# Designs tried in a protein design run: peptides against a protein of PDB entry 9GMZ. Part 323

Target 1, 343 residues: chain A of PDB entry 9GMZ
Amino acid sequence: TGFPLELLTRPATERLAYFENYTVAHPRLKEVYEILMRTIAEPAGASFIFVYGASGVGKTTLRLRVEQKLTELALPKLESDRARVPVVGIEAIAPESRYFNWKEYYTRALITLEEPLIDHKFDYGVRGISRDNFGKINVESKVVAPALRRALENALIHRHPDVFFVDEAQHFGKVASGYKLQDQLDCLKSLANMTGILHCLLGTYELLTFRNLSGQLSRRSVDIHFRRYCADSPEDVQAFKSVLLTFQQHLPLAETPNLVDHWEYFYERTLGCIGTLKDWLKRVLSDALDREATTITLKDLQKRALSVAQCQKMFKEIQEGERQLSETEADVQNLRSALGLGA

## One batch from the design tools (peptide; made by RFdiffusion4, then SolubleMPNN)

Design b2_p30_4_s4 (from b2_p30_4, 11 letters changed)
Fold by OpenDDE base, seed 2:
Structure b2_p30_4_s4 (fold): chain B 343 residues (1-343), chain A 30 residues (1-30)
Amino acid sequence: as target 1 above (343 residues)
Amino acid sequence: SALEEAIRQAKELSEKLWEEGMDEYLEKIK
């Protein structure tokens, strides 16, 4: 089943919106989704979930799908408990300085947690936090980070989400020293412990630095590797081709483009990352719609492709992350062998 | 709105693919 054919008579804005909101449930996304949903349901004493993978692998799509599903599952309970929020998700901001801006983090978390649609008023116990006439949280500039933390702790306890998502969580690691990184981790750990709320950090392979620094976090964390598709795996190549086939059927164009025949070029310029692929196709579709084109050509693809230099940089970052994981797995195997435990 | 309908259709079709195993979907499109 392809796109609704009636879209061919619709404005470019509607066609583009269709494609933007269309999500391919590709094998790696489904696998990671199932693991994540299971882990959220049964954290087994874990306080943290780390989801790491390449930029553009689809972590945001994963988060949004989990948020949607958790919301759907919570609907029956939300009718009885109007104070509850099933899930909260924020994006961590890259620090402008050598220090992570916790004040901004707590403020954004509070604003996101306290959506205007929540009828149940909550007193944060902090002066300078109020709701406006539209129900939005307003935080006065005079409110200090420790007070915002207490407000967030109280809000998380009161709203009791099943999970707190932090996207782009590698930004916590962009601090000047390993000691400061440990302080950031201890801060997050304390927040999770004080609230009893499971935290899920999504990010790039830079999140592995967090795993390596804290042997204590490793005991209370679940790690989920969101892998890209690898060209050296026949199964992964087949899955990638299948994603291309699905996308070509869901591009709202008069003539179905043959994306599958160009799979190697798509792989070269996406490194097996489906988010990168979707974003590329979105740009190309937008251009095609602007020209009232009937299809997409290889030339259209080439105009919006990532440069070879961009791909090389991304690939180097991926290889370093995959190497670190491989070394860790090898170290575990070596440890098991040294302990006389079978592999 | 027509835009909201396009978004709704995209989400609905996405969910069908989510519920249908990718393997089952791949078999149907062969």
Scores: peptide ipSAE 0.244, ipTM 0.755, DockQ to the pose 0.626
Fold by OpenDDE base, seed 4:
Structure b2_p30_4_s4 (fold): chain B 343 residues (1-343), chain A 30 residues (1-30)
Amino acid sequence: as target 1 above (343 residues)
Amino acid sequence: SALEEAIRQAKELSEKLWEEGMDEYLEKIK
């Protein structure tokens, strides 16, 4: 079943909003979702979950889906525990400076954790943090990073989320020196340990640098590789084609475009990343709706495709990440063999 | 609003695919 046909009579804004909010539950996304949900339910003493994969693979979609599900599952309990927040998710911002802005991070985390709908007022134990009349958190400029950290620790303890999500977490690694990266990891580890809240860091393969820098984090972390679809796997190609088929059915256009016939071109320009594919189709749909077009063509797709140069750059980054993971897996196998545990 | 309804519909249809098992999903998209 495709999109609701009544959308064809609706404004372009509604048609675009439909497609934006439609999510294909593609095999890799479902697999990672199931692993992540299981890990959140049973962290087995883990303090961190690392979800790494290519840019545009769908990590943000995964996060949002998990946040939604955790919220739904918590609803019955939230009636009895009005202080509880089931999940908190933030996006790490690339620092404008050479240094990660912890003050901004803590502020964003506090603002996100303390949604206006939380009736239960909490004293953060820090002067200069208040709620306005609408329940929105206000942090005064005078509040320093150590105070904001304490406020966040107190808020996380009080609100007891099942998980704290940090999307685009590779931005923690964009520091001028490896020393500062270690300090940042130690800071995150300390926050997780002090609060008892499970942290899930989602990001690119640059997150592997974080895993390698802290042997202590490795012992208390679960790794989830969100793989792209690979053209050398017949099963992955079939899954990718099936995703194209699903998207073509959910583009709110009068004539269903044949995306599947162009699967190689879609693969070439997305590298098997479904988020990249969705964003591309969204741009093309927007253009088609603006022209009141009945369908989309290959020419329409070409106008909004990533350049070959962009794809080549992205592919190199993916290959390096996949290589690092393959080496790690080989090292584990070698270690197991050396220990006599078998392959 | 009509916009909110379009968003709701998209989410509802998305949820149906999530509720389906992986095998059921793969069979449906063949």
Scores: peptide ipSAE 0.281, ipTM 0.784, DockQ to the pose 0.594
Fold by OpenDDE base, seed 1:
Structure b2_p30_4_s4 (fold): chain B 343 residues (1-343), chain A 30 residues (1-30)
Amino acid sequence: as target 1 above (343 residues)
Amino acid sequence: SALEEAIRQAKELSEKLWEEGMDEYLEKIK
């Protein structure tokens, strides 16, 4: 099954929107989705879920799919509980300064939590937080971070989401000192404990450094590794080729491009990350549509590919993350051996 | 709108891949 052929007579904007909103349910995405959904349903006393993996592996796609599914599952209950929000998801912003902006974080979380057309008026108990005539939250610049935190705690308790998502959560780790990073972890832990809301932090392998700073979080967290496809695994190579074939069939062009025959080049420039692949194909499709081209050529792909230098940098970051995980597995084995537990 | 319809079609076709087991999907591509 390919794209709807009627798209070939439609404007470039509609063709691009089709491809942008098309999602390939690839094996690794489905696996991590099932683990995450199960963990949200049965957290077993966990307060945190950490989802870590390479940049461009597809973490945002995973989050959006889980948000959709949790919303669908909650619909029957939302008829009886009009105050409930099934899920809330935000993206952490990279700090402009050496310090994480908690005021901005709390403001964005409050805005996102109240974006659903909830007829139920909630008093945040904080002066300078209001709703406009359209139900949007307005936060006055004079409202301080501790007051915004209290407002968010009250809102989370009242709306009671099944999970609170923070995408790009490695940005919490971008602080000048390890001490400040610990304070940020303690702040997040306190928010989760005070609200009783499960937090899911999605991020790059830099999130491991953040995770390892708190021994107390280790006891109340579930770790999920979102792996890339590896070229040394025949099964992973086959899955990657299958993703290329699916994208090939869903590019709204008059002539189907042969992406699969170039799988090694696609792997070289994406490192087995499907999000990176989709973003690349989106850029190439946009260029092809602007030229009213009938297909995509290798030259068109090369014009929008990541440079070798960019790929080398990304690959070093991946190797460091995969190394840290391998060392952790070895440390567990060494600990078991030292405890007299069989390996 | 025509744009909303293109988005709807993409989401519907994406959902079919979620409903199909990965094993069935991989077998169709073989």
Scores: peptide ipSAE 0.264, ipTM 0.768, DockQ to the pose 0.661; fails the geometry check
Fold by OpenDDE base, seed 3:
Structure b2_p30_4_s4 (fold): chain B 343 residues (1-343), chain A 30 residues (1-30)
Amino acid sequence: as target 1 above (343 residues)
Amino acid sequence: SALEEAIRQAKELSEKLWEEGMDEYLEKIK
């Protein structure tokens, strides 16, 4: 089934909005989604979930799908418990300095927790945190990071989300010293332990460095590797071609473009990352709609493709992450063998 | 609005693919 044909008579804005909101349920996304949903439902004493993978693999799409599903599942309970928030998600910001801004992190987390039009006024127990007449949280500049942390702890306990998402979590690792990185990990661990709220950190392979530095977090963490599609796997190539076929059927153009015949070029410029593919097609669709074009050509694709230099840089980062994971798996096997546990 | 309807249709069609088993999806695309 393709896009609704009625879209061909609609404005460019509606056609683009259709494609933006269309999500392909591809094999790797479904697999990671099922693992993540199961882990959230049954954390088995875990305090952290680490979801790592290439930039543009689809981590944001995964997060949004989980947030939607957790909200839907919580709706019957939210009618009785008006204080509850089913899920909270924030994006970690890259530090402007060599130091992570915890004050800003806690402020953003508090604002996000309280954005739902929850009629219930909660006293955060911290001077300088108030709600305006519109229910928005205002944090005075004089409020210090330890006070904001206490306010966040109280808010998380009171709202009791099933999971706290932190997207772009590799930014926690962007600190000048290993000692400060350990302190950041201990801070996150303490927050999870004090609130009893499961934390899910989503990020690039740089998140592995952050995970590996805390042997204590590793004992209470679940790891989920969101893999890209690999060209050396026939199954992965078939899945990637299937995604291209689905996208070509859902581009709201008068003539269906043949994306599948160009699968190698799409793979070369996306490295098997479906998020990168969708973003590329979105840019090309926008250009085609602006020109009132009937279809997308190879020239249109080339105009909006990532450069070879960008792809080479991204590929090196992916290879380093995949190598680190392979070494870790080998180390586990070696440890099991050394312990006399059958491989 | 017409925009809201386009978004709704995209979400509904997306959900159908989520409800379909992966094996069924892969068989339809073969």
Scores: peptide ipSAE 0.287, ipTM 0.779, DockQ to the pose 0.670

Design b2_p30_6_s1 (from b2_p30_6, 15 letters changed)
Fold by OpenDDE base, seed 2:
Structure b2_p30_6_s1 (fold): chain B 343 residues (1-343), chain A 30 residues (1-30)
Amino acid sequence: as target 1 above (343 residues)
Amino acid sequence: MLLDSFDLVLSEEDLERLRRARARREERLA
């Protein structure tokens, strides 16, 4: 079924919000979601989950849907355990310097973990951390990173989330040396170990640098590759066309646009990344609604498309990541073959 | 083929499996 037809009589804001909130259960998202949910439920001694894939593949959508679902599943128990937070999600910030700002990271994590609506207030045991009159966490400038870490450790232990999400986690890798990168990973390991909280790092293929540097993380991590759709796979092309078909039925316009007939152009400008596709369609829909247009044209699509230069840059980054994974997979296969283990 | 909305992705059986897995985890932490 398509969008509710009553939306055609609703304000542009409601029509746009419908599409923004609409998520297609495309095969790769469904697969990664199922793997991630199972891993969170049964981590089997893992301390980390790495979710890596192309920019715009849909990692943020995945995170938000998992956060929503974990919250829904926890609701019956949250009534009895008012201290518990089912899930925590933050976005890592790109460092302004050659060093990751741990003080800022811990502060943002504390602020996110201790939302104002949490009835059970926790004492952080750290001077200079307080709640304002609205229940929001305030951290005084004098509070140092080690104290903020202890506060976060205590808060994570007390609130006991099922998982701690860090989006854009490749920003931990934006340090000047491999040694410093190892130190960042050791900090994260220590936080996960001290709290017993499963950490899920979502990011680009730059997260593979963490995998390569820490043979010890590999024993305590689960890797999830969120793949794009590839044009060289007939199954992937069919899935991508199915996504286009589904989106065209869920664009709240008077006349259903034929997106599927332009699938190659959509693929060219999204590289098979459904998040990029959705964001493109949102921009085009917004423009169409502003003009009170009955449908979307190819010209409307072209106006909001990523440039060829942007797509070429993104594609190079994807190819490098996919190459690194392919080399690792080949190395594993070679190792297995050398060990006399079947492929 | 038309794809479902994401809200329909998990079956009730899968949800119950996850609830049971979570309950077992909580029992180990208690």
Scores: peptide ipSAE 0.209, ipTM 0.743, DockQ to the pose 0.195; fails the geometry check
Fold by OpenDDE base, seed 1:
Structure b2_p30_6_s1 (fold): chain B 343 residues (1-343), chain A 30 residues (1-30)
Amino acid sequence: as target 1 above (343 residues)
Amino acid sequence: MLLDSFDLVLSEEDLERLRRARARREERLA
């Protein structure tokens, strides 16, 4: 089925919002979603989940869909337990300096945990943390990082989410020294242990460098690889074409554009990343709606495409990440062979 | 092939797993 035809008579804002809210159930998203939901349900003593993959593969879409589902499933119990939050999700900020801003991290986490809809006021036991008349958390500039950490620990214990999501988690790794990176891992590990809350870190392949620094985290973590579609796999090419076919039916335009015939060009400029594809199509749709165009042309696509230089840079970053994973798999096999465990 | 929208559909088995996991958490917190 395509978009509701009634959208053609609606304002450009409603037409764009329809496409923005539309999510294709592509095979890799379904697979990773099912694995992640099962792992959140049955963490088996894990304190961390690592979800890694290319930039623009769809990690944020995955997070948002899991947050929605966990909220939906918790609703019947939230009526009786007004203190509980089913899930919390934040985005890690890239450090402006060689130091990760823990104060900002704890502040953002507290603000996200304490949504205005939570009637049950919790005393954080920290001076300089207050709620405004709208229930929004305000943190005074004088509040130090250790006090904010204690407030977050108390809030996480009291609200008891099923999972704490951190998107763009590779930003924890963007610190100049390996020693400071270990301290950051130990800080996160301590927070997870003190609260008993499962942490899910979503990020690029740069997250692997962070993940590999702690052998102790390896025993208490589940790894989920969110793969892109690869042009050397016939099944992946068919899945990518199916995504294009589905998107062309869900673009709210008078004439259905032929995206599938240009699949190689779409693959060249997205590297098999569906998030990158959707963002490209959103930009092109916005431009088409602004011009009251009946369809999207190849020229419209070309105008909003990533440059070849951008794609080459992104592809090098992907290849390096995929290489690191393949080497790790080979190292595991070599270790097993050396231990006499067989293949 | 046309793909479906992502309607947050879980299998009945996955839903039951989530229900059981929540029940076990509540029993440990009680």
Scores: peptide ipSAE 0.262, ipTM 0.685, DockQ to the pose 0.204
Fold by OpenDDE base, seed 5:
Parts: structure tokens; sequence; C-alpha cells
Structure b2_p30_6_s1 (fold): chain B 343 residues (1-343), chain A 30 residues (1-30)
């Protein structure tokens, strides 16, 4: 079934919002969602989940859908336990400096965890952390990172989320030295251990550096690879075409555009990343709605496509990440063989 | 093939795992 035809008579803002909120249940998203939900339910002593994959593969969409589902499942219990937050999700920000800003991270985490709508307001006993008249947390500039960490630890313990999500978590790795990266990992490990809260780090293949730096973290982590669709796999090509077919029926336009016939061009400019595809189609849809166009043309697509240079850069980053994973799998197999363990 | 919208229902097994995980958490807080 396509979009509701009633949308054609609605404002451009509602038509765009429909497509923005529409999520295709594509095979890789469904698979990773099921694995992630299972791992959150039964972490088996894991303190970390790493979800890694190409930029624009759909990690943020995955996070948001898991957050929504965990919230829905918790609603009946939240009526009795008003202190509980079922899930918390933040985005890590690229530091302006050569060093990750832990103060900003703890502040954002605390603000997100302590939404104004939480009835049971906790006093963290930290001087310079206050609530405004609306219950929003205010953190004074004088509050130091160790105090914010203690406040966040107490908040996480008090609110007891099923998982703490950190999106764009590769930004923890943007430090000038491997030594500093280890310190960042030890800091995260300590936070997870002190709170007993499962942490899920979502990011690019740069997260593989975190997995490889600490043998102790590797023992207490679950890895989830969110793969792109590959053009050398007939099954992946068919899945990608199915996504295009589905999107073309859910673009709220008077005439259904033919996206599937241009699948190779879509693949060339998205590298099999469905998030990149969706964002491209959103831009093109927005332009079409602004012009009151009846459909989308190839020329409209070309105007909003990523440049070949951008695609080449992204493809190199993907190839390096996929190579590192393949090497790691080979290393595990070689280690097992050397130990006399069967494959 | 047309794909469905993302309206994934958790299996009863996954729901039961979540319930058990919550119960174990509540026991640790008590």
Amino acid sequence: as target 1 above (343 residues)
Amino acid sequence: MLLDSFDLVLSEEDLERLRRARARREERLA
C-alpha cells in the first residue's frame, strides 16, 4: 500500500513530515533491531554493545526505533515507578578541540536523562546543578567534569534505564594519541561498572579501534555490524530495489515517480546506505513540494545528489572499515586454528 | 517486492526476556 491519498490535499509540511516519519522495514534494519533488542534484554554480563557501520547506513533510525519500543514496553510500569526512565539516548559531538569534552558530554547526558516532565525530581547534591522553574536542569559553568560525572552516575542509578545510547560514538576516538583513547575507554568502562547500566555505542567503523584497544572491553562487549547493501550480492541488490520500490510508493506526490529504473544511480550515490538514500529523497521531496510539482524527475534527483567526490571519499572509509572487520575475523580463525580449536 | 513499514512486534520470547531482566534489576535494587 502507498501513502494515504488524503495527504495530497494537505500542506507541504504534513506531506514532508509523513515521509520523514516513514521507516522501511528493510532486511538489515530488521536483523540488527532484533539482535539489539535481544542483547538489551539479555546482556549476559556485557557492559557494552557496539553498533558499527557506514555513515548513513541507518544507525540513528535504529536507535530511535529501539528507544520508542523500549518506552512503549515500559509505559505500564512507569505509572507505578515515576522515577524510572526506560531508555536514554544522546549524540556525542565532535570536539572543537583535539580533546573530547567530557564536561559537555556529562552535561548533555544529564539534561537528557532529567527531562522536565519527570515528576520525581532528584537533587544530586552537586553545587551548581539546579532546576529552573520548568524543572529543566541548569549546569553552571563552574561545575567541573568529576562533579558532573558523579551527578550522571547518581542519575543513571536512580532512573535505571535498560540501556544508555551514545550515537556518533566515534567522536570519543578523536583524541591526539592512543594513550588518551585508552583513558576515554577506561572512563566509559568505569561509568558502566559504577552504574550497572548497559551502554550502547553507535558509530562508524572508527568504533573498531575501541574494540581492539582493550581486551577487557572486548570480553564485556557485544558487537553488532550494521552492514550496507552490496552491489556484488544479488540478494542485497534485490533488497535495495525493494527499498526504492517502497519509497516511491510512499512519496506523497500526485504521480508516483519511477525510482527503481534508476537503481544503479541511487546505488552509485548512496553506496547501499538506506539512511543516505532517505535523506536524499527528503531533500528532493522538499524541493518538489516547494514547487508544487506533481512528481520527481531524474533532473530533480541529480540536483540533490552527493557529488562523485563525496561518494568516493565515503567509499574509501567504508572499504577500510570492511577490510578491518575481515582481517579481525581472519585473525580469530587463525588463533582458533593455532590453538587446535576447530573452525 | 514491497517492504512493510517498520512496525516490528517483539516476539513473546523477547518480551519474556525483558520481563526477566527487569525483575533481576528490581531484585538488585531491593
Scores: peptide ipSAE 0.254, ipTM 0.705, DockQ to the pose 0.204
Fold by OpenDDE base, seed 4:
Structure b2_p30_6_s1 (fold): chain B 343 residues (1-343), chain A 30 residues (1-30)
Amino acid sequence: as target 1 above (343 residues)
Amino acid sequence: MLLDSFDLVLSEEDLERLRRARARREERLA
């Protein structure tokens, strides 16, 4: 089964949108999705979920698919409970300054919680937060971060989402010299505790620094490692080839390109990260559609590949993250052994 | 091997687990 053949007669925009919206059920995504959905359903007293992995592994895709599913599942109940929001997902912004902008974070979270379609007026209990005639939240410039926090706490309690997603959560770690990363974690912990809302932080391996700094977060967190595919694993190589095979059938082109024969080149330039692969193929597809090309070639792929220097940098960051996890796993094994718990 | 689209992999079992989890949450808030 490939793309719908009728797409070949459709505009380039529709063909590109098809591929953009297409998600391969690759083994690692499926595994992490199942763990995440189970944890959201049964948090077992957890207040946090950490999803960490390489940049471009597919964390945003995971988030969006979980958000979609949680929304679909909530639809029958949302008809009776018009105040409820099933899920909230935001992306943490990299601070322009050395300081994490909590005001912006709270504002974005509030805006995301109050979809225009929610007819139920909610009083945030904070002056300077209003809805416009289109149902969008307007936050006056005079509203300070502590007031926005209280508004968000009230909104989260009232809307009662199953989970609050924060993508690119490593940006919480970008604190100015003299501010403790611990203070940021304590703020997040306080928000989760006061609202009773499960928080899911998705990010790079820099999230491990957050995990290690708070023994209290560690006790109330579930950790999910979203691994890349590794070339030293035959099973991972086969899974990666299967992803390439699937993508080549879902590129809405007149002639199916042979991606699988170039698997080593794809691996070299994606490091086994499927999000990076999809983004690469999307760029190449866009170029092909603009040229009204019947297929894509290796030359087309090479034009849109990440540079070797970019891949080397990304690989170094991955290796450091994987090393830190391996050390943590070894420490757990050593602790178990020291406790007389068999390995 | 050809892989399925992600939308096809969602099981009714996962749906039911989420429905039960929501019901238990509503019961705890009531």
Scores: peptide ipSAE 0.210, ipTM 0.728, DockQ to the pose 0.195

